Peptides against a protein of PDB entry 3JWR. Designs and how they scored, part 26

Target 1, 323 residues: chain A of PDB entry 3JWR
Amino acid sequence: TRELQSLAAAVVPSAQTLKITDFSFSDFELSDLETALCTIRMFTDLNLVQNFQMKHEVLCRWILSVKKNYRKNVAYHNWRHAFNTAQCMFAALKAGKIQNKLTDLEILALLIAALSHDLDHRGVNNSYIQRSEHPLAQLYCHSIMEHHHFDQCLMILNSPGNQILSGLSIEEYKTTLKIIKQAILATDLALYIKRRGEFFELIRKNQFNLEDPHQKELFLAMLMTACDLSAITKPWPIQQRIAELVATEFFDQGDRERKELNIEPTDLMNREKKNKIPSMQVGFIDAICLQLYEALTHVSEDCFPLLDGCRKNRQKWQALAEQ
Target 2, 298 residues: chain A of PDB entry 3JWR as posed
Amino acid sequence: TRELQSLAAAVVPSAQTLKITDFSFSDFELSDLETALCTIRMFTDLNLVQNFQMKHEVLCRWILSVKKNYRKNVAYHNWRHAFNTAQCMFAALKAGKIQNKLTDLEILALLIAALSHDLDHRGVNNSYIQRSEHPLAQLYCHSIMEHHHFDQCLMILNSPGNQILSGLSIEEYKTTLKIIKQAILATDLALYIKRRGEFFELIRKNQFNLEDPHQKELFLAMLMTACDLSAITKPWPIQQRIAELVATEFWEQGDQVGFIDFVCTQLYEALTHVSEDCFPLLDGCRKNRQKWQALAEQ

## One batch from the design tools (peptide; aimed at target 1 Q130 H142 L189 A190)

Design b1_p29_2 (made by RFdiffusion4)
Pose (drawn by RFdiffusion4):
Structure b1_p29_2 (pose): chain A 298 residues (1-255, 281-323), chain P 29 residues (1-29)
Amino acid sequence: as target 2 above (298 residues)
Amino acid sequence: SAAEEIEEQVKEAFFARLPTDEEIAAIYS
């Protein structure tokens, strides 16, 4: 509660000061309070704060709530992951210049979604919770964890003093939630795979076009995956360390080059054809693929 | 061949019951 006091009264530094406009950004050295501040700057500089009548008091309580609903004991899938994704999402809309390509309802949804796409993630994959017959698997059909991440995001938005959406017309609120659900579910790697082929062709055939309502919402799913694992596009010292965490969390459940080829370069290449200013992601990606390949040969 | 083995291991680690085409269409309806 004091955490709210101190937060809801501190000055939010500029985006330039926070270097959150950068695809090469890192959080290693930020405090907890600082990361929440960057998030407020994100909402503010995306005009989400003014266009949706958000009270500083409410947005702060909500951001703090999401922070406390990420598990500390979880290696990689903790708050800093949700944060580093939203920052990548933020950097994509700004420096990658996509904000000029989509509505205010869509931007708000993507940010809220990127922040909460892994809420209450218990450090284990959909495969494991299905095979271990976790009650969550009994409750949800497909995309089990991602359904849960959303069930949580929504639970928090309906919490008192957390309705950062309270300013929306009922129609607006209704369709924002629809997009948020789509965004969070799209972070399921299985859906990314079962859908990317369709998107990679519209790109390949120089046919892809945003105006098309359907082609757009597909891209929105591809954008979510693009930020969800943006960590692979980081400078080597960072990618080195964040790969250490993904490493431990995986081994805990058990108790890189092939993946980048199979999952990543394919995607970031497509994102750059859609937006050239998004190339730093593709550059940083193959740059790390270069270092991991060299290490794989010892 | 080794790439295919890695792909199978990644699918095994991450994938639960896969959604049908109808379930996927429902998400975006």
Fold by OpenDDE base, seed 1:
Structure b1_p29_2 (fold): chain B 323 residues (1-323), chain A 29 residues (1-29)
Amino acid sequence: as target 1 above (323 residues)
Amino acid sequence: SAAEEIEEQVKEAFFARLPTDEEIAAIYS
C-alpha cells in the first residue's frame, strides 16, 4: 500500500527527538505516521530488530496491521491507547532501567503485548460482553476480551508479510508467545487484583527475586498493568484529556446498558453523575494505582516519575472533589 | 541521597493498608 511504502521509506528520528523515553510523553500532536515511526524506534533501540533479524518491511507491515485492527469509533481503547502503553513500556525499560533486568525475549514479548493488548476492542468491558450474551462469552469464561485480543495478536503475527518472529528458533517462538499471552491476560484488572498481593508481600519482605520463574512472570504482569494504567501518571493537562476519553467510552457503555440490557449503569458509567468523576478518580488511584507504582519504584527507583505523577494527579482530583 | 529519600518515601507509603476487595468493588458499584 501507499502507506506501507511511505512508512518503509521514511527516516526514523532518534528516541530523543521523539521524546519516547519521557514518562511525560504525549501523542496528541503526533500523526498516525509519526506514531508508527516512534514504534519502529522502540524496536530498534531495544535491539529487537538486530537480535531477532527482523526485516524492515515486515516490521512496518506488522505495525500498520496492528494499527488497522484497532477501531476508530472507540473513544479510548484505540490505537493511541495501545501506542501510549507501548511508549510507557519503552520508557520503563530505558529511563526506568528495567531493560537490564529482563531477557531479550521478555522485552520482545512485552513490546508486542503492549501494542496488541486491546486489539479489536469494542469500547465495552467483560461484564457487558457477558451480560449481553455476546458470542465471545461462549468461548471464554474469564478474561473474555483479553483472550480475544491475544487471538487477534496471534492472527496478525501469522499473517503473510507480518511475521516479525520468523527469525526466532522454535523454542524462542514458543517462549515469546507464552509471555505475550500472559502479558495480555494480565491487563484484566480482575487478575491484577487477584495477583498483586503476592507481589507486594514479596517486596515488603525483601524476598523479591527475578531469578525465580514464577516471580518473573508475576513481575511482567505487574509491569504490563503499570503501563496500561500509565495515563494516571501523566502531567495534569494530559491526564484530564485522557480522563475525558475514558469517561466518554464508559458513558457510551452506560447508555447501551440502559437501552439494550434495561439496567441502571454504575456511577462510573452514568453520564448523569459526571460530578462524581473527581472522587472516583481519587478512589481508583488509592485502590489500584498507588501501591503498584510504589512497588515498581521499589524494584527500580528510576521509575519514580510514574509514582510522582500519580501522587500529583491524586492531589488535583482531590481538590476538584472538594469543590 | 536522592535515592535514599525515594526509598524512604516508597517504604512509608508501601506499608500502608491495602484496600480490601470489598472496598475496591464499592468504587465500581
Scores: peptide ipSAE 0.018, ipTM 0.326, DockQ to the pose 0.032
OpenDDE base, seeds 2, 3, 4, 5: peptide ipSAE 0.006, 0.038, 0.010, 0.024; ipTM 0.333, 0.668, 0.375, 0.361; seeds 3, 4, 5 fail the geometry check

Design b1_p29_2_s1 (made by RFdiffusion4, then SolubleMPNN; from b1_p29_2, 13 letters changed; failed a check: too like the target's own chain)
Amino acid sequence: SEQQRIAEALLRAHFGRLPTDEEIEAIFS

Design b1_p29_2_s2 (made by RFdiffusion4, then SolubleMPNN; from b1_p29_2, 15 letters changed)
Fold by OpenDDE base, seed 3:
Structure b1_p29_2_s2 (fold): chain B 323 residues (1-323), chain A 29 residues (1-29)
Amino acid sequence: as target 1 above (323 residues)
Amino acid sequence: AEQEAVAQALREAFFGRLPTDEEIESLFS
C-alpha cells in the first residue's frame, strides 16, 4: 500500500526528536504516520529490531496492521490510546530505567502487548459484554475483552507479512506469546485489583525481588497497568483532554445501556452526571492509581514523574470537585 | 474504606465478574 511504502521509506527521527522518552509526551499533534514512526523508534531503541532480526518492512506492516485493527469510532480505546500506552512503556523502560531489569523477551512482549492490548475494542467494558450476552461472553468467563484483544494480537502476528516474531526460536516465540497474553490480560483492572495487594505488600516489606519468577510476572502486570493508566499522569491540559475522551466513551456506553439493555447506567457512565467527573477522578486516583505509581517509583525512582503527575492531577481534579 | 468502596464500585460497574484466585493463578503460571 501507499501508506506502507511511505512509512517504510521514511527516515525515522531519533527518540530525542520525537520526545518519546518523556513521561509528559503527548500525541495530540502527531499524524498517524508520525505515531507509526515513533513506534518504529521504540522497537529500534529497545534493540528489538536488532536482537530479534526484524525486517523493517515487516515491522512497518505490523504496526499499520495493529493501527488498522483499532476502531475509529471509539472515543478513547483506539490506536492513540494503545500508542500512548506503548510510549509510556518505552519511557518507563528508558527514562524510568526499567529496561535493565527485564529480559529482551520481556521487553519485546511488553511493547507488543502495549500496542495490542485493546485491539478491536468496541468502546464498552466487560460488564456490558456480559450483560448484552455477546458471543464473546460465551467464550470467556472473565476478562472477556482482554482475551479478545489477545486473540486479535495473535491473529495479526500470524498474518502474512506481519510476522515480526519470525526471527525468534520456537521457545522464544512461546515465551513471548505467554508474556504478551499475560500482559494484555493484566490490563483488566479486575485482575489488577485482585493482585495489586501482593505487589504492594512485597514493596512495603522490602521483599520485592525481580529474580523471583512469580514476582517478575506480577511486576510486568503492574507495569502494564501503570502504562495503561498513564493518561492520569500527564500534564494537566493533556489529562483533561484525555479524561474527556474517556468520559465520552463511558457516556456512549451508558446511552447504549439505556437503549439496548434498558438499564440505568452507573454514575461513571451517566451523561446526566458529568458534573461528578472531577470527584470520580479523585476517587479513581485514590483507589486505583496513586498506590501503583508509588510502588512503581519504589521499584525505580526514575519513574517518579508518573507519580508526580498523578499527584498533580489529583490536586487539579480535587479543586474542580470543590467548585 | 472509601478507596475500597470506589474500587468495588469500579469493579461492579466496569469489569463484571471478577476472576477467581485459581483463574488468576492460572494466568500467571
Scores: peptide ipSAE 0.227, ipTM 0.799, DockQ to the pose 0.740
OpenDDE base, seeds 1, 2, 4, 5: peptide ipSAE 0.210, 0.214, 0.218, 0.219; ipTM 0.789, 0.794, 0.798, 0.798

Design b1_p29_2_s3 (made by RFdiffusion4, then SolubleMPNN; from b1_p29_2, 15 letters changed)
Fold by OpenDDE base, seed 2:
Structure b1_p29_2_s3 (fold): chain B 323 residues (1-323), chain A 29 residues (1-29)
Amino acid sequence: as target 1 above (323 residues)
Amino acid sequence: SELEQQRQALLDAFFGKLPTDEEIESIFS
């Protein structure tokens, strides 16, 4: 395609020029082509292209395929969300110095997972899928959408001309797919809520050890969640804009719940309760976000900008809630 | 505390049914 030809022929700017190592990064001013260029730079600077012998054209095609398989009519869970998740992962690995704590296969898996974790998202949560008796709810008992996202990820990875993992051995390939699956499934916040206590307790007791395979898997799950939720850490103007996108998608679900399911939506998804957004954001930060970024900062102090951003945004939302 | 109760209520509203420990182990084993 013309798009592939343009991307494959383009000069890829440095990470410094693209500012993709910054935790304060914003994609708002970037074209779709520029987001793809940023993604190429992430793979290159993490040594993934070299270490796993990726062909440039195949990587370009894969990136465009991933982007194409996000829906354009979804307000928040679209390509830009996936791209921002991957950028936060890149920043955490580089600026946050997590790279030195992980294997190349783990880094490869995390980056693919970050880009792929919401593929074909429909703008509704698992609860809606269950209650609407969607066909996907018949296939999976829990984490319905996350299973679907992984299925889409696997489909793309196996599509002709998109096989970025063709340079891996059979064992490396199996390991990578396992980590990708676990990382995508970990983005189900229900799983995060169930597992985070173990992670926080290990940190509190100073017993956290990445050499333990179980603790490594736990950490990768927590890191994925930290990147997935990273909008809450962004500079205030960026945070506000993203919060509006999230609210739009949630309100769209609430409208569908009224129309299709004949139920009253929760306040979070109720368009008539938009004035509660500031207080709900404070609650979300306190209940879900703060301890995660505190724990991540304990693992690597260079991740502090994420924690600092989260704290600052809590103050901003609290001020609005008090008006 | 009241704050903890509010947090739990928010979590319940967000996530509904939580996975079982067996389901979690099946993913991360």
Scores: peptide ipSAE 0.278, ipTM 0.803, DockQ to the pose 0.495
OpenDDE base, seeds 1, 3, 4, 5: peptide ipSAE 0.249, 0.234, 0.251, 0.175; ipTM 0.790, 0.799, 0.791, 0.787

Design b1_p29_2_s4 (made by RFdiffusion4, then SolubleMPNN; from b1_p29_2, 13 letters changed)
Fold by OpenDDE base, seed 4:
Structure b1_p29_2_s4 (fold): chain B 323 residues (1-323), chain A 29 residues (1-29)
Amino acid sequence: as target 1 above (323 residues)
Amino acid sequence: SAAAAVAQALLEAFFGKEPTDEEIASIFS
């Protein structure tokens, strides 16, 4: 395609130029081409291209295929969300120094998972999918969309000309796919809520050990969640804009719940209660986000900017809630 | 705690059926 030719021929700027190591990174000013260039740089600087012998054209095609399989009419869960999740992963690995704690296969899997974790998202949550009796709800009992996201990820990875994993051995391939699947499924907040207590307790007791395979898998899940939710850590102007996108998508679901399911939406998805957004954001930060970034910072102190950003945004939302 | 209550409410409202402990264990083993 013309897009592939343009991407494959383009000079890829440095990570420094692209600022993709910054936790404060924003994609708002970037074109789609530039987001793809950033993604190439992430793979390159994490040594994934070299270590796994990726062909440049194949990587370019894969990136464009992933981007193409996000829907353009979804307000938040689109390519830009996936891209920002991957950028946060990159920043956590580089600036946060998590790279030094992981294997190359784990890093490969996490980056692919971050980019792929919401593939073909329809702008509605698992509750809606279940209540609407969608065919996907017949295939999976829980984490319906996350299973679908992984299926889409696997489809792309196996598509002709998109096989960025062709340089891996059979065993490396199997290991990578296992980690990708676990990482994508971990983005279901239901799983996060159920598992986070074990992680926090290990941290609290100073018993956390990445050499333990179970604890490693637990950490990868927590890291994925931390990157998936990283919008809450961004500088306030960026946080506000992303919160608006999230609200738009949630309100769209709420409208569909009224129209298609004859259900009164919850406050979070009710456009008539947009005045509750600040207080809901405070609640979300306290219930879901703060402890995660505290724990992550304990694992690697260089991840502190994520925690600091989350705390600052809590203050901002609290101030708005008090008006 | 208040945070736990909000988390539970969020789970119930947005994420459909909760996975069983066995299902979670099967994913992360």
Scores: peptide ipSAE 0.263, ipTM 0.836, DockQ to the pose 0.712
OpenDDE base, seeds 1, 2, 3, 5: peptide ipSAE 0.147, 0.121, 0.159, 0.123; ipTM 0.816, 0.812, 0.825, 0.814

## One batch from the design tools (peptide; aimed at target 1 N125 A190 K194 A287)

Design b1_p30_1 (made by RFdiffusion4)
Pose (drawn by RFdiffusion4):
Structure b1_p30_1 (pose): chain A 298 residues (1-255, 281-323), chain P 30 residues (1-30)
Amino acid sequence: as target 2 above (298 residues)
Amino acid sequence: TAWMEGLEFVARAEEAGKSPEEYAMEYLES
């Protein structure tokens, strides 16, 4: 509760000061309070704060709530993951220049979604919770964890003093939630795989076009995956360390080149055809693929 | 989640003697 006092009264530094406009950004050295501040700057500089009548008091309580609903004991899938994704999402809309390509309702949704796309993640994959017959698997059909991440995000938005959406017309609120649900579900790697082929062709055939309502919402799913694992596009020292966490969390459940080829370069290449200013992601990606390949050969 | 599941698909695809794409499609169809 004091955390709210201190936060709701601190000055939010500029985006330039926070270097959150950068695809090469890192959080290793930021405090907890600082990361929440960057998030406020994100909402502010995307005009989400003014266009949706958000009170500083409410947004702060909500951001803090999402922070406390990520598990600390979880290796990689903790708050800093949701944060590093939203920052990548933010950097994509700004420096990658996509904000000029989509509505205010969509931007708000993507940001809220990128922040909460893994809420309450218990450090285990959909495959495991299904095979271990976790009650969550009994409750949800497909995309089990991602359904849960959303159930949580919504639970928080309906919490008192957390309705950062309270300023929306009922129609606006209704469709924003629809997009948020779609965004969070799209972070299921299975859906990324079962859908990317369609998108990779519209790109390949120089046919892809945003104006098409359907082609757009498909891209929105591809964008979510693009930020969800943007960590692979980081400078080597960072990618080196964050790969260490994904490493431990995976081993804990058990108790890189093939993946990048199979999952990543294919995607970031497509994102750059859609937006050239998004190339740093593709550059940093194959750059790390280079260093992992060299290590794989010892 | 995506990173972990992706790594698992690649590892299991090598043990199954299949390409990751093939293995993943079979797994997801199941």
Fold by OpenDDE base, seed 3:
Structure b1_p30_1 (fold): chain B 323 residues (1-323), chain A 30 residues (1-30)
Amino acid sequence: as target 1 above (323 residues)
Amino acid sequence: TAWMEGLEFVARAEEAGKSPEEYAMEYLES
């Protein structure tokens, strides 16, 4: 395609030029091509291209395929969300100095997972999928969408000309897919909530050890969630704009619940109750986000900008809630 | 889905008078 030719022929700017090591990164000003260039840079600077012998054209095609398999009519869970998740992962690995704590396969898996974790997202949550009696709800009881996202990820990875993992051994390939699956499934927030207590307790007791396979898996899950939620850490103007996208998608779901399911939406999904958003954001930050970024900062102090951003945005939301 | 799900979990947990952990456990056990 013309798009592939343009991407493959383009000079990939440095990570410094692209500012993709910054936790404050924003994609708002980037074209789709530039987001793809950023993604190439992430793979390159993490040594994934070299270590796993990725062909440039194949990587370009894969990136474009991943992008193509996000829906354009979804307000938040689109390519830009996946891209921002991956950028946060990259920043956490580089600026947050987590790279040295992980294996190359884990890094590879996390980056692929971050880019792929919401593939073919339909702009509705698992509850809606279940209530709508969607065929996917017949295949999986929990984490319905996350299973679907992984299936889409696997489909793309196995598609002709998209096989970025072809340079891996059979064992490396299996390991990578296992980690990708675990990482994508970990983006089900229910699983995060279930498991986070163990992580926080290990940190609190100074018993956290990444050499333990179970704790490693736990950490990767927490890191995925931290990146998936990372919009909450962004500078306020960016945060606020992304929050509007999230709200839009919620309201779209609420509208669909009324129209398609004949259900009155919850306050969260009710377009008429926008005034409740600030207080809901405060509650969300307190209940879900703060402890995670605190714990992550304990693992690596260089991740502090995520925690700081989250705290600052909490204050901003609180101020709005008081108006 | 973490942001959207998170908001929903918190809201539903509050409505139910449960912690997010309690709500999540119930969800995962259902």
Scores: peptide ipSAE 0.388, ipTM 0.908, DockQ to the pose 0.696
OpenDDE base, seeds 1, 2, 4, 5: peptide ipSAE 0.378, 0.379, 0.373, 0.384; ipTM 0.905, 0.906, 0.903, 0.906

Design b1_p30_1_s1 (made by RFdiffusion4, then SolubleMPNN; from b1_p30_1, 12 letters changed)
Fold by OpenDDE base, seed 2:
Structure b1_p30_1_s1 (fold): chain B 323 residues (1-323), chain A 30 residues (1-30)
Amino acid sequence: as target 1 above (323 residues)
Amino acid sequence: MAITEGLEIVRKAGEAGMSPEEYARERLAA
């Protein structure tokens, strides 16, 4: 395609020029082509292209295929969300110095997972899928969408000309797919809430050890969640704009719940409760986000900008909630 | 849609007199 030819022939700017190592990064001013160039730079600077012998054209095609399999009519859970998740992962690996704690296969899996974790998202949550008796709800009992996202990820990875993992051994391939699946499933906040207590306890007791395979898996899940939620850490103007996109998608679901299911939506998805957004954001930060970024900062102090951003945004939302 | 699921778990856990962790564990075991 013309798009593939343009991407494959383009000079890829440095990570410094693209500012993709910054925790304060924003994609708002970037074209779709520039987001793809940033993604190439992430793979290159993490040594994934070299270490796994990726062909440049295959990587370009894969990136464009991933981007194409996000829906354009979804306000938040689209390519830009996946791209921002991957950028946060890249920043955490580089600026947060987590790269030194992980294997190349783990890094490869996390980056693929971050880009792929919401593939074909429909702008509705698992609860809506269940209540609407959608065909996907017949395939999976729990984490319905996350299983679907992984299935889409696997489909793309196996598609002709998109096989970025073709340079891996059979064992490396199996390991990578296992980690990708675990990372995508970890983006279900139900699983996060179920498991986070174990992680926080290990940190609190100073018993956390990445050489333990179970603790490694747990850490990768927590890191994936931290990147998925990283919008809450962004500078206030960026945070506000992203919160508006989230609210738009949630209100669209709430409108559909009323119309299609005859259900009164929860306050979070109720357009009539827009004035509750600031207090709900404070509640979200306190209940879900703060402890995660505190624990992550304990594992790597260079991740402090995520925690600091989260704390600053809590203060901003609290001030709005008091008005 | 991690945010909505997470907040609903917290809310429902509170209504049930459970921790979010306990409620999430029960929900995922069913």
Scores: peptide ipSAE 0.486, ipTM 0.927, DockQ to the pose 0.518
OpenDDE base, seeds 1, 3, 4, 5: peptide ipSAE 0.474, 0.495, 0.482, 0.480; ipTM 0.925, 0.929, 0.926, 0.926; seed 3 fails the geometry check

Design b1_p30_1_s2 (made by RFdiffusion4, then SolubleMPNN; from b1_p30_1, 13 letters changed)
Fold by OpenDDE base, seed 5:
Structure b1_p30_1_s2 (fold): chain B 323 residues (1-323), chain A 30 residues (1-30)
Amino acid sequence: as target 1 above (323 residues)
Amino acid sequence: MGILEGLEIVARAGEAGQSPEAYAAQRLAA
């Protein structure tokens, strides 16, 4: 395609030029082409292209395929969200110094997972899928959408001309897919909440050890969640804009719940209760985000900007909630 | 999948007199 040709022929700017190592990164000013270029740079600078012998054209095609399989009519859970998740992963690996704690296969899996973790998202949550009796709800009992996202990821990885993992051994391939699946499934906040206590306890007791396979798996899950939620850590103007996108998508679901399911939406999804957004954001930060970024910062102090950003945004949201 | 689900779990756990972790674990086991 013309798009593929343009991407494959383009000079890929440095990570410094693209600012993709910054935790404060924003994609708002970037074109779709520039987001693809950023993604190439992430793979390159993480040594994934070299170490796994990726063909440039195949990588370009894969990126475009992933982007194409996000819906354009979804306000938040679109390509830009996936891209920002991957960028935060990249920043955590590089600037946050997490790269040195992980294997190349784990890094490969995490980056693929970050880009793929919301593939074909419909702008509705698992509860809506279940209540609407969607066919996907018959296939999976829990983490319905996350299973679907992984299935889409696998489909793309196995598509002709998109096989970025073709340079891996059979064992490496199996390992990578296992980690990708675990990472995508980990983005279900129900699973995060279930498991986070174990992680926090290990940190609190100073018993956290990434050489332990179980603890490694746990950490990868926590890191995925930290990147998935990283919008809450962004500078206030960026955070506020992203929060509007999230609210838009939630209100769209609420409108559909009224229309299609004949139910009154929850406050978070109720357009008439938009005045509760600031207080809900404070609640979200306190209940979900702060402890995670605190724990991540204990694993690597260089991840502090995520925690600092989260704290600053809590203050901003709290001030709005008091008005 | 994110923000709403997390808040809902926390809220429902509170209503049930359970920790969010216990409530989440129960929902995932069902």
Scores: peptide ipSAE 0.541, ipTM 0.941, DockQ to the pose 0.444
OpenDDE base, seeds 1, 2, 3, 4: peptide ipSAE 0.538, 0.520, 0.521, 0.524; ipTM 0.941, 0.935, 0.934, 0.935; seeds 3, 4 fail the geometry check

Design b1_p30_1_s3 (made by RFdiffusion4, then SolubleMPNN; from b1_p30_1, 13 letters changed)
Fold by OpenDDE base, seed 1:
Structure b1_p30_1_s3 (fold): chain B 323 residues (1-323), chain A 30 residues (1-30)
Amino acid sequence: as target 1 above (323 residues)
Amino acid sequence: MAIIEGLQIVLEAGKAGMSPEEYARELLEK
C-alpha cells in the first residue's frame, strides 16, 4: 500500500526529537504517520529490532495492521489510546529505568501487548457484552474483551508479512506469547483489583523480588495497568481532554444501555450527570491510581513523574468538585 | 479497560458491603 511505502521509506526521528521518553508526552499534534514513526523508534531504541532480527518492512506492516484493527468511531479505546499506552511503557522502561530490571523477551512482550491490548474495542465494557448476550460472552466467562484483544493480537502476529516474531526460537516465541497474553488480560481492572493487594504488601514489607517468577508476573501486570491508566498522570490540559474522550465513550454506552438493554445507566455512564465527573475522578484516583503509582515509584524512583502528575490532577479535580 | 470500570467495581463493592478485592474476586469466579 501507499501508506506502507511511505512509512518504510521515511526517516525515523530520534526519541529526543519525538519526545517519546517524556512522561508528559501528548499525541494530539501527531499525524497517524508520525505515531507509526514513534512506534518504530520505540522498537529500535529498546534494541528489539536488532536482538530479534526484525525486518523493517515487516515491522512497518505490523504497526499499520495493528492501527487498522482499531475502530475510528470509538471515542477513547482507539489507536491513539493504544499508542499512548505503549509510549508510557517506553517512557517507564527508558526514563523510568525499568528496562534494566526486565529481560529482552519481557520488554518485547510488553510493548506488543501495550499496542495490542484493546484491539477491535467496540466502545463498551465487559458488563455490556455480558448483558447483551454477545457471542463473545459465550466463548469467555471472564475478561471477555481482553481475551478477544489477545485473539486479535495473535491473528495479526500470524498474518502474512506481519510476523515480527519470526526471528525467535520456538521457546522464545512461546514465552513471548505467554507474557503478551498475561499482560493483555491484566488490563482487566477486575483482575488488577484482585491482585494489587499482593503487590502492595510485598512492597510494604520490602519483600519484593523480581527474581521470583510469580512476583515478576505480578509486576508486569501492575506495570501494564500503570501504563493503561497513564492518562490520569498527564499535564492538566492533556488529562482534561482525555477525560472528555473517556466520558464521551461511557455516555455513549449509557445511552445504548438505556435504549438497547432497558437498563438505567450508572452515574458514571449517565450523560445527565456530567456535573459529577470531577468527584468521580477524585474517587477513581484515590481508589485505583495513587497506590499503584506509589508502589511503582518504590520499585523505580525515576517513575515519580507519574505519581506527581496523578497527585496534581487530583488537586485539580478536587477544586472543580468543590465549585 | 478504562477508568470507569475500576470505580464501578469499588462503588458496587461498597453497596454490597464488600471490599473491592472481595467483589472483584466474586466477579471473576462467576
Scores: peptide ipSAE 0.505, ipTM 0.930, DockQ to the pose 0.486
OpenDDE base, seeds 2, 3, 4, 5: peptide ipSAE 0.504, 0.507, 0.509, 0.502; ipTM 0.930, 0.930, 0.930, 0.929; seeds 3, 4 fail the geometry check

